# Designs tried in a protein design run: peptides against a protein of PDB entry 5H65. Part 41

Target 1, 294 residues: chain A of PDB entry 5H65
Amino acid sequence: QYLERTPLCAILKQKAPQQYRIRAKLRSYKPRRLFQSVKLHCPKCHLLQEVPHEGDLDIIFQDGATKTPDVKLQNTSLYDSKIWTTKNQKGRKVAVHFVKNNGILPLSNECLLLIEGGTLSEICKLSNKFNSVIPVRSGHEDLELLDLSAPFLIQGTIHHYGCKQCSSLRSIQNLNSLVDKTSWIPSSVAEALGIVPLQYVFVMTFTLDDGTGVLEAYLMDSDKFFQIPASEVLMDDDLQKSVDMIMDMFCPPGIKIDAYPWLECFIKSYNVTNGTDNQICYQIFDTTVAEDVI

## One batch from the design tools (peptide)

Design b1_p20_1_s2 (made by RFdiffusion4, then SolubleMPNN; from b1_p20_1, 9 letters changed)
Fold by OpenDDE base, seed 4:
Structure b1_p20_1_s2 (fold): chain B 294 residues (1-294), chain A 20 residues (1-20)
Amino acid sequence: as target 1 above (294 residues)
Amino acid sequence: VVEDLADAALEYLEKLRKEQ
C-alpha cells in the first residue's frame, strides 16, 4: 500500500472516507495514563470495556469462595479432583480439578486447572506453575464458568476475558470437544465454552500537528503500533516503561513542540452520524512507530 | 488443610501422575 504524503490542511478539507499518509508531530495525547488507555474490545459487538481492576477481581473471587464445591461433580472422565481446606480464619474449601488428556494427566506445564473457591492470589500463583487456570463453580449438573466479569482463562500473567453480551456459556464438560488438551489455546477454550473472547487494545486519541493544520486521530490497536501486546503491558513493568518511553519520545514533557520528532503514520477518515449531525473522524491504521524517528 | 495451595496442587499432580 502506497500513499503520497498529504498535509493535514488538505485532509481537513476533504470528505470521508479516505486514506492518507501523513507526517505530523504528536502535540498531545489522551488518556495520559497507560492503564486508562488499555481496554477490552469485543470483535463481535464492538463494545469497549474497562479492564477489571485487581480490587474488582478480589470481590468476584471472594464471592465465589463463599460457595461450597459440590462433591457429586468431583472426578469425571475429564478431570481428577481434590478438595483442600485452606489454613486461614475462614477455612475455605477449595476444589482443584486437574484436566486430563484422553484420560491421562499431563505435566504441570501442560495441565489446565479448574478451580472452585480460589482467591485471586491463589489463582495467580497456580497460573505460574500450571499451564492455565479457569475459575469455575459448581452448577446443577456440571462445573460452570464462575463469572465473565473475571477472566475465563489465566495463563501466566495473561488474563483472558469474555464478552458478557455475546457469549452463550456452556458447561465445562464441553472441553471434551477439544482434541488437544495440552496447549490450551485461549480461542479454542473460548469456543468450547461458548465464549466470545475480548481483545486487549490500546485506545488513545492523538492530536497531530504538521504545521499546516491540527487534527485528532483515534488509535485502537492491539500490538502493532507499539509492537507491544496490549494483553501483556499491564502485567509487565518493563513493557509499561517501554510504552512510556515511546510516548515521551514523541511527546516529550517540558519541551516545545518545535523540538518534537516527526511521526509518520497512516490515517483514515470516516463519517460519524450523531442525530442530524455528521462528523468526520480520523483513525490511525497500519502503523508501527519507528525507532529512528526524525 | 493447605497453607500454600499452589505447592499442594503441584505435589498432588505429581502424585497422581505416578499412580496412573
Scores: peptide ipSAE 0.708, ipTM 0.972, DockQ to the pose 0.885
Fold by OpenDDE base, seed 2:
Structure b1_p20_1_s2 (fold): chain B 294 residues (1-294), chain A 20 residues (1-20)
Amino acid sequence: as target 1 above (294 residues)
Amino acid sequence: VVEDLADAALEYLEKLRKEQ
């Protein structure tokens, strides 16, 4: 799998698809804002989606809170339930379901909560005290996932999302199929509930220049390029600073490109057809830059 | 009536665990 270094001028003359190893300078990149570069990607349909903002989630959970928990769905073999009335003008009913492991309630750090009628703030606070939280609603015969536009699973500060197009949702009782009801692995939860989990990815366009030519390369990467998970970066200031530092290192402001460091990476070419127009595009793959920074 | 749902939930879980 060894590839010799190829100059950009040579690459630009070749047909796709091919793989290359290159050494180039990062002339520029877009988007410039980190939060704009983090997307959700479906591994099946390959749709890219924006990460929902707090305001978006507020609306979803506010709407969910208008629904009354069904009393007949409380307390099953899977979970024990409690309904609280919040201290507000009218009193909002919130149902919290504590998922059991083989009939036994686990410790809080191992406990999955199902919540009906919770606000984003309440859910986030719960996720910091319990293992994980799933926003749910009362269905006809069982609890169901509230909305795939919201996280199907919240663990700490990480929001796990599912693909609306590819998912075929199953009721909450399908969590019974999980052997391990303590760790609550997101992929396992997703599988049990018929969810195709979305992947957090960095999405950027790099303009690369090695002095012989210039090309744009697309970056779609979850955790390899920066050695920082895209799933965590939005909620961690230190990780954000690290990414910014890396980008500033390769593309420092206020200096000429001649002084930029060299970036070694792998790119692959591929054909794109838009109507009658044929274009060769390039994508970065199997590349880690963080090791060069430290 | 609850002011802090997270605290109430945690306390409730602890209570239930003691009773099981």
Scores: peptide ipSAE 0.707, ipTM 0.972, DockQ to the pose 0.858
Fold by OpenDDE base, seed 5:
Structure b1_p20_1_s2 (fold): chain B 294 residues (1-294), chain A 20 residues (1-20)
Amino acid sequence: as target 1 above (294 residues)
Amino acid sequence: VVEDLADAALEYLEKLRKEQ
């Protein structure tokens, strides 16, 4: 789409909704900490929620470890099972289920593990050696997903979360519906288990100033703005450094705003009702800034 | 008794694959 540049002073006088192309300086942004800017977003109910901290996950998995695996649920047509006793933590029982593809165990890099009673550390180590890991618990008649407050699927360093509101969980045997049990596509796994997957998004508020006016613009973006996936940034120091570098470039500390670089972006205005007050808000869209930095 | 679950799981998978 083509839009002519519009000064902020003109935009601030216009009714919503409209789309604009702007050239402005990033006076400031919130939140300042990258970790705080990464959220989970539901594509259906549009709820924004915090990414669980490792401490939160530790609690969930600790609770899961208090329940012993049900022996009757071991070794089905879908998976082969093994129970280990850990050396530490008073010898807790951990069940690992190796998912089969048409009755055949795949290679480790193709294998999905279901785990009962594992710690976060153990699960993370497993995810580095196997294709994927799903934390589960023993249900009444089948294995079930442990808790949607924890990842439903871990692949490498990527933690996939589901929406508690929109998901209608199904038992683990529903993984049988997957024709391909080697690639373990997160969306396919989610569909089989009745999970609505959440999206990682950057959520930030930019204060933009072009010398004619100042406005706040909202940013909610998964991977376009920084050309960095929000899903990977929390687990990758290099990606974090890249985002920080981009933000420092546009909003350098200890330098006056007159020396800031110009940011070109698209913003859209929209109406928001806050009680009895009607206000116009702005959101950044269809904007990539990384090309100017890299 | 297992000290490293990840290593044990990997070894176990390899064992099972040889037996299937």
Scores: peptide ipSAE 0.708, ipTM 0.972, DockQ to the pose 0.882
Fold by OpenDDE base, seed 1:
Structure b1_p20_1_s2 (fold): chain B 294 residues (1-294), chain A 20 residues (1-20)
Amino acid sequence: as target 1 above (294 residues)
Amino acid sequence: VVEDLADAALEYLEKLRKEQ
């Protein structure tokens, strides 16, 4: 898209909604910590949620580990089951269900595991050897998703979460509706299980200054702005460093703003009404930070 | 009794596949 560049001083005088192309310096941004800037967003109810901490997940899986797998739910047409007793933790019972594709067990890199009673550590290790893992529990008549406060699907290092508000969970046997039981596309898994998947997003507030005016612009973006997926950044040190480097480039510490590079981006204005108070807010959109800065 | 669940699961899958 193309828009004429508009100085911030002019933008600040105009009514919303409008779209603008701007050139400004990033005076400051918040939050400063990368972890705090990564949230989970529901595309349906639009609620922003915190990404669960490892400690939170440990608690959930510890609780799950206190439950015993139901023997009657083992070995269905959908999956073959094996129960192991761990050496540690007083011989904890763990059930692993290997999902079949039309009655045939796939290769490990194509295989979805359902796990009962696994720890976070065990689940993470499994996700590195198999296509994906779903933490489950024994329900009354079928296996069920363990808890939406934990990932419903773990693929490699990516944890997929669902919205508690918008999801209407269905039992595990609904995975039978999937024709392709080898790729395990997260959206397909979510649909089969009645889950509204949450989206990882970067959430930041930028203070922009072009010398004519100053405004705050909101950034909510999943993978375009940094060209780095928010879904992967928390589990990849190199990606974290990349984001930090980008932010340091546009907002370098220890130097005056006069020396900051120029950022070109698109912003849109919109009206926000809170009671009797009307406010115009701004959001960054359709913007990718370039390697070359002015 | 298993010490490493992930390894055990992988070996078990391979075993099952061979029996198919």
Scores: peptide ipSAE 0.708, ipTM 0.972, DockQ to the pose 0.889

Design b1_p20_1_s3 (made by RFdiffusion4, then SolubleMPNN; from b1_p20_1, 9 letters changed)
Fold by OpenDDE base, seed 2:
Structure b1_p20_1_s3 (fold): chain B 294 residues (1-294), chain A 20 residues (1-20)
Amino acid sequence: as target 1 above (294 residues)
Amino acid sequence: VVEDLADAALEELEKLREEQ
C-alpha cells in the first residue's frame, strides 16, 4: 500500500485510527538498554512478559531436581530412558529420555531429549549437543512439561517459552502426533503439547521529530525492524552490537539532532482510553531500518 | 554416577543406537 509522506504536525491533528508514512528523526528512545527492550509477547492474549533471567531459571530447575523420576514412566514407545546419579549435589537423580522417531533412535543432531532433574547448566550443554531439550517432570500417568515459567523447548541457545494464560498443557505422549520427529519445529512441539508459544519482541518507545512536530511511537517487533530476531539477540553478542550500532546511527550521542539521519517509517494511530481520558497513540509498523545501515 | 551429563547422554545414545 502506497502512502504519501505526512508531516508530524498534520498527523497530530488528525483523528485515529489512521496509517501514515513519515520521515522523521529519532530524537530519543526508551529503554536505552537493549536487554530491557526484549520481551515475550503472547500472540493470543497479547500479554507482554519479561524474559526470565538465568537466576530465575536456576531456581525453577533446582526445584524440579528435588523430584524423583518415576521409574514406571521410563522407556515407552516414544522414548528410551536413562537415569544417572550425579556426582555432585548429594547424588541427584537425573533422567534423560531420548525421543524416538517411529521407534528408531535418531542421531544426536536430530534427537529430542526430555530431561528430569537437570540443572540449567546441564540442559544448556545438552542443547548444544542434541537437537532439542524439553525440561519435564514425572506426572501421574505420563511425563509432563516441568514449568511454563521455564522454556518448554531449548534449541541451541534459543529458549522457547509458552504463555501460562493461554496454554492448556498436554502430556508428553502427545508428541506422538508429530509427523516429523526430526526437525522439532518449535511451533509444532508447542501445538502437540497444548502450548501457545510466546514471541520474542523488541519493545521500544521512539520519540520522533521531523521539525514540524514531535510524537512518540511505540515499537513492538520481532525481526523486521532491525532485521535481527529478538529471539536470538540476547544470546549473541554480535547481534547485540548490531542493534546498538543501528540505534547509535539514528540517535548518536553527543550530536545535535540536526545532524541525525532521517528515519523513514510507517506509523499507525489508535485510540486509547484511560478512564475518562481519550488519548491517541502511535505504533510503528511494517518498517525496516537495517538496510540503511549497510 | 555421572560428572558430565551431556557427554554421558551422547555416549548413551550411541550405545542405544547400536543396540537397536
Scores: peptide ipSAE 0.711, ipTM 0.973, DockQ to the pose 0.885
Fold by OpenDDE base, seed 4:
Structure b1_p20_1_s3 (fold): chain B 294 residues (1-294), chain A 20 residues (1-20)
Amino acid sequence: as target 1 above (294 residues)
Amino acid sequence: VVEDLADAALEELEKLREEQ
């Protein structure tokens, strides 16, 4: 849909909801720290959650490691199992379950591991050698997902999280419903296990100024605005640098706003009820920042 | 007893694959 450019002063006078195309300078933005801008968003309940810190995960997995794998749940039609005792950490029991594809064990690059009693470090190392890793625990009748506060699926450096509120967890044997047990698509895994997957999003507030007016616009975007996936940025220094460079380009430190480049973007207005008061808010949408900044 | 779980797991998978 084509929209003509509208000055901010005009936008500020109009009722919501409406869509606009604007050209403005990024006076400032918050949060300033990239790691603070990356959050998890539930597509169902729309709650925003913080991405768990490594320390948080350590605690979860440490707690999980205190549980002993149930020997009765080893070696099913779905997976073959091996239990080890670690050399360190007081002889901790760790169970690794190698998921089979139609009764056949795949190659490591196609293999999903279910792990009981693993540490974050161990799990991360495993995820670099195998296709995917799911932290699990022994339930009463079957293996179960360990904790939705931790990733339900780890692929390489990508941690996939689920919504605690919206998910209705099912046992691991439900992975049998997957036709393809080689690619381990996160959404498919989530569906099989009754998980509503969370989406990584950049969440930022931009203060935009076009010389006629100033408004704050909300940005919630997964991969379009920066053309960088929010799901990968926290684990990739180069991507982090790229985002920082983009932000520095639009809002260079130590330089006056008069020298800032112009940002062209789409914003939509919407009404927000705050108690008895109605407020108009703005959100950036369908916008990709270009390298050739005007 | 395992020192490096990731390496052990790889070896185990290989072993299991050979047996199937």
Scores: peptide ipSAE 0.712, ipTM 0.973, DockQ to the pose 0.882
Fold by OpenDDE base, seed 3:
Structure b1_p20_1_s3 (fold): chain B 294 residues (1-294), chain A 20 residues (1-20)
Amino acid sequence: as target 1 above (294 residues)
Amino acid sequence: VVEDLADAALEELEKLREEQ
């Protein structure tokens, strides 16, 4: 994919769709706050969603904890179950189901837990000791995913989300279809449960200026642009710092644009129709920025 | 009654594994 560099002034005069290679300075970008730039994207319906905040998850799990586990759904061929009463004022019931691999319980680092009635804090702690955790609830005939507004799978510090619009949830017993019940690949889990997994993406708008013209380009990228996964950045201070540093390098505060480094990237133009209005928009694609530009 | 669910779950898994 070789493209010659095209000045922005020329691009601005051309019809869409087209692809360009450009060299421009990042005059400004939005949003300025990193956490606001991380979204969840559905690969099927293409909707963008906000990443739930801790407070949002707390509410969901608190609501889930008000429901009692169904004792009839314990100890199946898929999992062994234990119910605890928490040492709190009212004695909350929590059910933990240890998923078996072909009838055998795996080691903790390979074990998937299904949890009913757990708090976010408890679930997070569990995810640090076990391979994965799925928040579930007792359905009519089987355990079911608790809520797609919450993660369907938690691995370490990574929360995996599913699209409410595109998912057709299946019961937990569908995990039996997985041959490998040790690695718990998120996509495989999602497929088994009828979930369309959402993808973490950086969503930003860049104002690019090459001295001949100015245009706004949209960035939606998961892990290529910064060479940092959007799925990990929210839970890793070092990664956050790295992204901030990169952005500060390209768009340093307090100095004139003449001193900004040049950004080389690919952009594509596309048409957007809103009623009678037709406009050309631009999106950055297939671009990786170096961390040592300065 | 459990104070730390994560620890209890880990212990339970080990117990169950020993029994299988």
Scores: peptide ipSAE 0.712, ipTM 0.973, DockQ to the pose 0.852
Fold by OpenDDE base, seed 1:
Structure b1_p20_1_s3 (fold): chain B 294 residues (1-294), chain A 20 residues (1-20)
Amino acid sequence: as target 1 above (294 residues)
Amino acid sequence: VVEDLADAALEELEKLREEQ
């Protein structure tokens, strides 16, 4: 695990793959805006996806709200149901299904809601009062997930997404397979419903300079580098501020690079081949910078 | 007819729990 520090000039001359410990200054980074650096990553197909914006979700839920809940799917062994007509929006029908734990309705803080016809605003408000919310729609024989373009599970302010490519969706009754219907662990819910959960990740490209050479290193990290979860940062102003502070510390605006602090990190080289073209790329790994900020 | 879905849902859950 221990590696000797290697100057960038030496690294740039070596073949891949190799691992290095380096000490360099962060000359620049991209993207500059934090929200642009947060992506969704599939652990299976490795596709990177954009986190849906509020506007995107509004459209999805608005479309879902045009559908009428099937009365035949109400009140099963898994859940008790209530249908409301909203005062506004032309009397929209909304169905809320309260998931039971072994036939018993739990307290709100332990209760999973399945919702048909809810708006984003309504769903968000519900997620603040209940343990979790799953947007669903009436299928032919059972409730099913509304759309993987929307969160399959909302817990508080955290939106959990699934991979459209890798997921093989199962009906909502498959939640019966969960022994514990109070904690609603996202991975367990995903497994029950045939969802491959996406991972929130920070995706950035760092330009590193140690005075001997310059190289670009790729960062894909969920919670180690900043010691801040990528899954929470978009919904927490304080966390956003913290990340910004870290980046400003290492790459302060309006200051010459000579005054920048040194960044110690691990990088690995790897080959990327496109036809006859061979390129060596670098990725940051096993690095935490939060310690340098405190 | 519901004005605030979140409040209504919470009240409904409480009601349903009482009926258990």
Scores: peptide ipSAE 0.711, ipTM 0.973, DockQ to the pose 0.873

Design b1_p20_1_s4 (made by RFdiffusion4, then SolubleMPNN; from b1_p20_1, 11 letters changed)
Fold by OpenDDE base, seed 1:
Structure b1_p20_1_s4 (fold): chain B 294 residues (1-294), chain A 20 residues (1-20)
Amino acid sequence: as target 1 above (294 residues)
Amino acid sequence: MFDDLADAALEELEKLREEQ
């Protein structure tokens, strides 16, 4: 994808769609807070969604905890089950189902847990000791995913979400279709359960200035721009600091723009229709900042 | 009853594995 460098003033005069290579300074960006820039994106319907907050998840799991596990759904060919009762909390019942691989229980690091009635805290702790956790509920004939507003799969500190609009949920027994029941690849789990997985993305608007002109460019990227996965950044302080450092490098606070570093990147123009008005917008693509600093 | 679910679950898995 070799492109000649084009000044912003020339780009601003051209029709869309086109692709450009540019060299510009990052005058400013929004949103300023990292957590506000991380969204969930559906690759099918392209809807952007907010990442659920801890408080949102607490409510969902609290509601789930009011339900009683159905005894008849325990101990199938797919999983072995155990039910515990809390000492406090009015005797809350929690069911944990240990998924088997071809009838054999795997080691904890390869084991998928299905959980009914767990709190967010409990689920998170489980995900640190087991391969994966799926919050579920007792359905009419089988276990079912608890709620697509919550993660359908938790692996370590990563929460995997599904699109409510595009997903057609299937019961838990459909996990039987997976040949490999040890790695628990999120996409495979999603496919088995009829879930369209959402993608974590950084969503930002950059104001770029090369001295000849100024334009705003949209950034929607999962892991290329920062070379940091958007899926991991919210749960890792070090990754957050890294992103902040990168942004501070390009937009140092208290410093004049003349001293800002130059950024080389690719942008594409595209047409947007808003009623009777046509507007040309720009999006950053195929750019890694660590490699494009000059 | 349990105090820490994660620990209890881990112990249960080990128990079940020994029995299979």
Scores: peptide ipSAE 0.714, ipTM 0.971, DockQ to the pose 0.922
Fold by OpenDDE base, seed 5:
Structure b1_p20_1_s4 (fold): chain B 294 residues (1-294), chain A 20 residues (1-20)
Amino acid sequence: as target 1 above (294 residues)
Amino acid sequence: MFDDLADAALEELEKLREEQ
């Protein structure tokens, strides 16, 4: 779709919904801190939620560690199991289940681990040596996902979360339905376990000014705007630095707006009803920030 | 008993693979 550039003053006078191409300066943005801009979004119910803090995860896994692994659930056709006892912490029990592919244990780089009673630190270390890790607990008849408040799948430094509202959890034996038990694609794992996976998104509000007018535009984007995945940014210092550099470039501190670079983007207007008040809001879409500022 | 779970798990996987 070809859209001619429209000045903000003209846009502000028009009814919604409409799509526009604009050229404006980023006067300001919120939140200012990157970690506050990363949220989890459900593609089904559209709920936005915070990414759990490390402290939150510690609590969840600590609680999980208070439960003793059920010995009756060890060593099934799906997985082989080992239970360890910590030297410290009054003999905490940790169960690790190595998932098999058609009855055969794969190499570590292809192996999915199910873990009971592990700490966040232990799980993170495991995820760096194995393909994937799923925190689980002993159910009545099978292993079950520990808690949707924690990641259902950890791959390297990526934590995959599921929607509590939309998910209907199934027992771990449903992983048997996966034909490929080596790559452990998050969406496939989610489907097998009845999980609706959440998406990492950047959520920001931009105040845009083109000299003719000022408007606020909402940004909700997973990887297109910055060309950086929201799913990876929290765990990668270099990616964080890159985003910060981009934002500093468009909105440099201590410099007047006249010296700011121009941002070209697409925005769409939409109507929002808040009680008796009707308001027109704007959202950035289909926009990639260019390194070369025009 | 374990000191480092990740290392212990790797060793266990190797052992199990040898036994299968």
Scores: peptide ipSAE 0.714, ipTM 0.971, DockQ to the pose 0.910
Fold by OpenDDE base, seed 2:
Structure b1_p20_1_s4 (fold): chain B 294 residues (1-294), chain A 20 residues (1-20)
Amino acid sequence: as target 1 above (294 residues)
Amino acid sequence: MFDDLADAALEELEKLREEQ
């Protein structure tokens, strides 16, 4: 994968598609705020989506809580169930289903919970004490995933989302197909339920300058560029600080570009056609900057 | 009824495990 370094001025004159190794300074980048740069990407349809805000999730779970758990769906071979009623005037009912492993209830750290009627706060607290949580609703004949607009799986502080366009949802009983019902690997859960999992990605536009030319390059990366998972960064203050530090290092505020550090990276060119307009665009790939910083 | 769902769920799991 060795490529000779090519100056930006030369790259700007060449046809796409091509791959390049470059050494340039990060003149600027967009968006400036980290939370704006984290998106959800479908590996199948390639749609980019915003990560749902807590407020969005609150609405979804509030709506779900208006539905009463179906008594006939309690206590199957797959799970044991308990229903609680809140102490408030409305008497909201919450059903929790403890998924069994070959008929045996596991310890909490290995246990998957299916929850009906839970609030975001309740679900988050549960995810910190159990292995995983899936928000569900009572279907006609089985439990079903509540809504793909919400996480299909919550593990600790990680919210796993699925693609609405590409997923063909199957009922909860399809979890029976999983051989390992203790680790609850997100991809396995997704496969069992007919979900195409979305990938957390950093999405940024870099303006690169090597003194010979200026080039805008697109970054879409999940965990390689910063050596920090995009899936974890929104829920971890330390990781956020780390990313901010990296960006500040390459593009320090209040400092002239002449003093900026050099960034070595790989970029690929590609053609984009919009109507009659043809444009060559560039994307950063196979690049890690954290190793140069640490 | 419950005050804290997470605590209640943990207690319930323990109970169910003891009974199985």
Scores: peptide ipSAE 0.714, ipTM 0.971, DockQ to the pose 0.885
Fold by OpenDDE base, seed 3:
Structure b1_p20_1_s4 (fold): chain B 294 residues (1-294), chain A 20 residues (1-20)
Amino acid sequence: as target 1 above (294 residues)
Amino acid sequence: MFDDLADAALEELEKLREEQ
């Protein structure tokens, strides 16, 4: 859609909701640290939550490891199972379930593992050698997802999370509903297990200044703004560097704002009511800045 | 018993695949 450029001073006088095309300088932004800007967003309830830290996951998996795998749940039509005991960790038992495709075990690169009692480190190593890993626990009648506070699916270095509020978890046997048990598409896995997948998003507040006015605009974007997936940035140093470079380009430290490049973007205004207070807020949308860095 | 779970799992998968 074509929108004419509107100066910020004019925008600040208008009622919401409206959409604008603007040209402004990025005076400042928050948070300054990239890892703080990456959040998990639920597309249904719109809750924003922090990406769990490794320490958080360690605790979850340690707790999970205190539970013994149920021998009755081993070796079903869906998966073949193996249980190991650790040598030096007081005999911790780990169960790995190799998911079959139509009764046939696939190659490692196509194989989904269900794991009981694994540590974060072990799970991460597994995810690098197998297609995917799901942390699970023994339920009453079937394997179940371990905890939505942990990833429901790990593929390579990507951790997929689900919304605790919106998800209605189903047992692992529901993976049988998947026709393709080789690619393990996260959305398909989530659907089968009754999980509402969370989306990685960049969440930032931009202070924009075009010389006529100043406004704060909210950025919530998954992969368009930087042309970098928020889901991958935390685990990729090069991607982190790229984002940092982009931000430094638009908001260079130690330089006067007069020398800042112009940022062209779309913003939308919306009303926020908090009690008796009505506020107009602004959000950046449908904007890509990565092209300007080239 | 295992030292490295990932290696053990990979080996097990290969074994299971050979048996199927």
Scores: peptide ipSAE 0.714, ipTM 0.971, DockQ to the pose 0.910

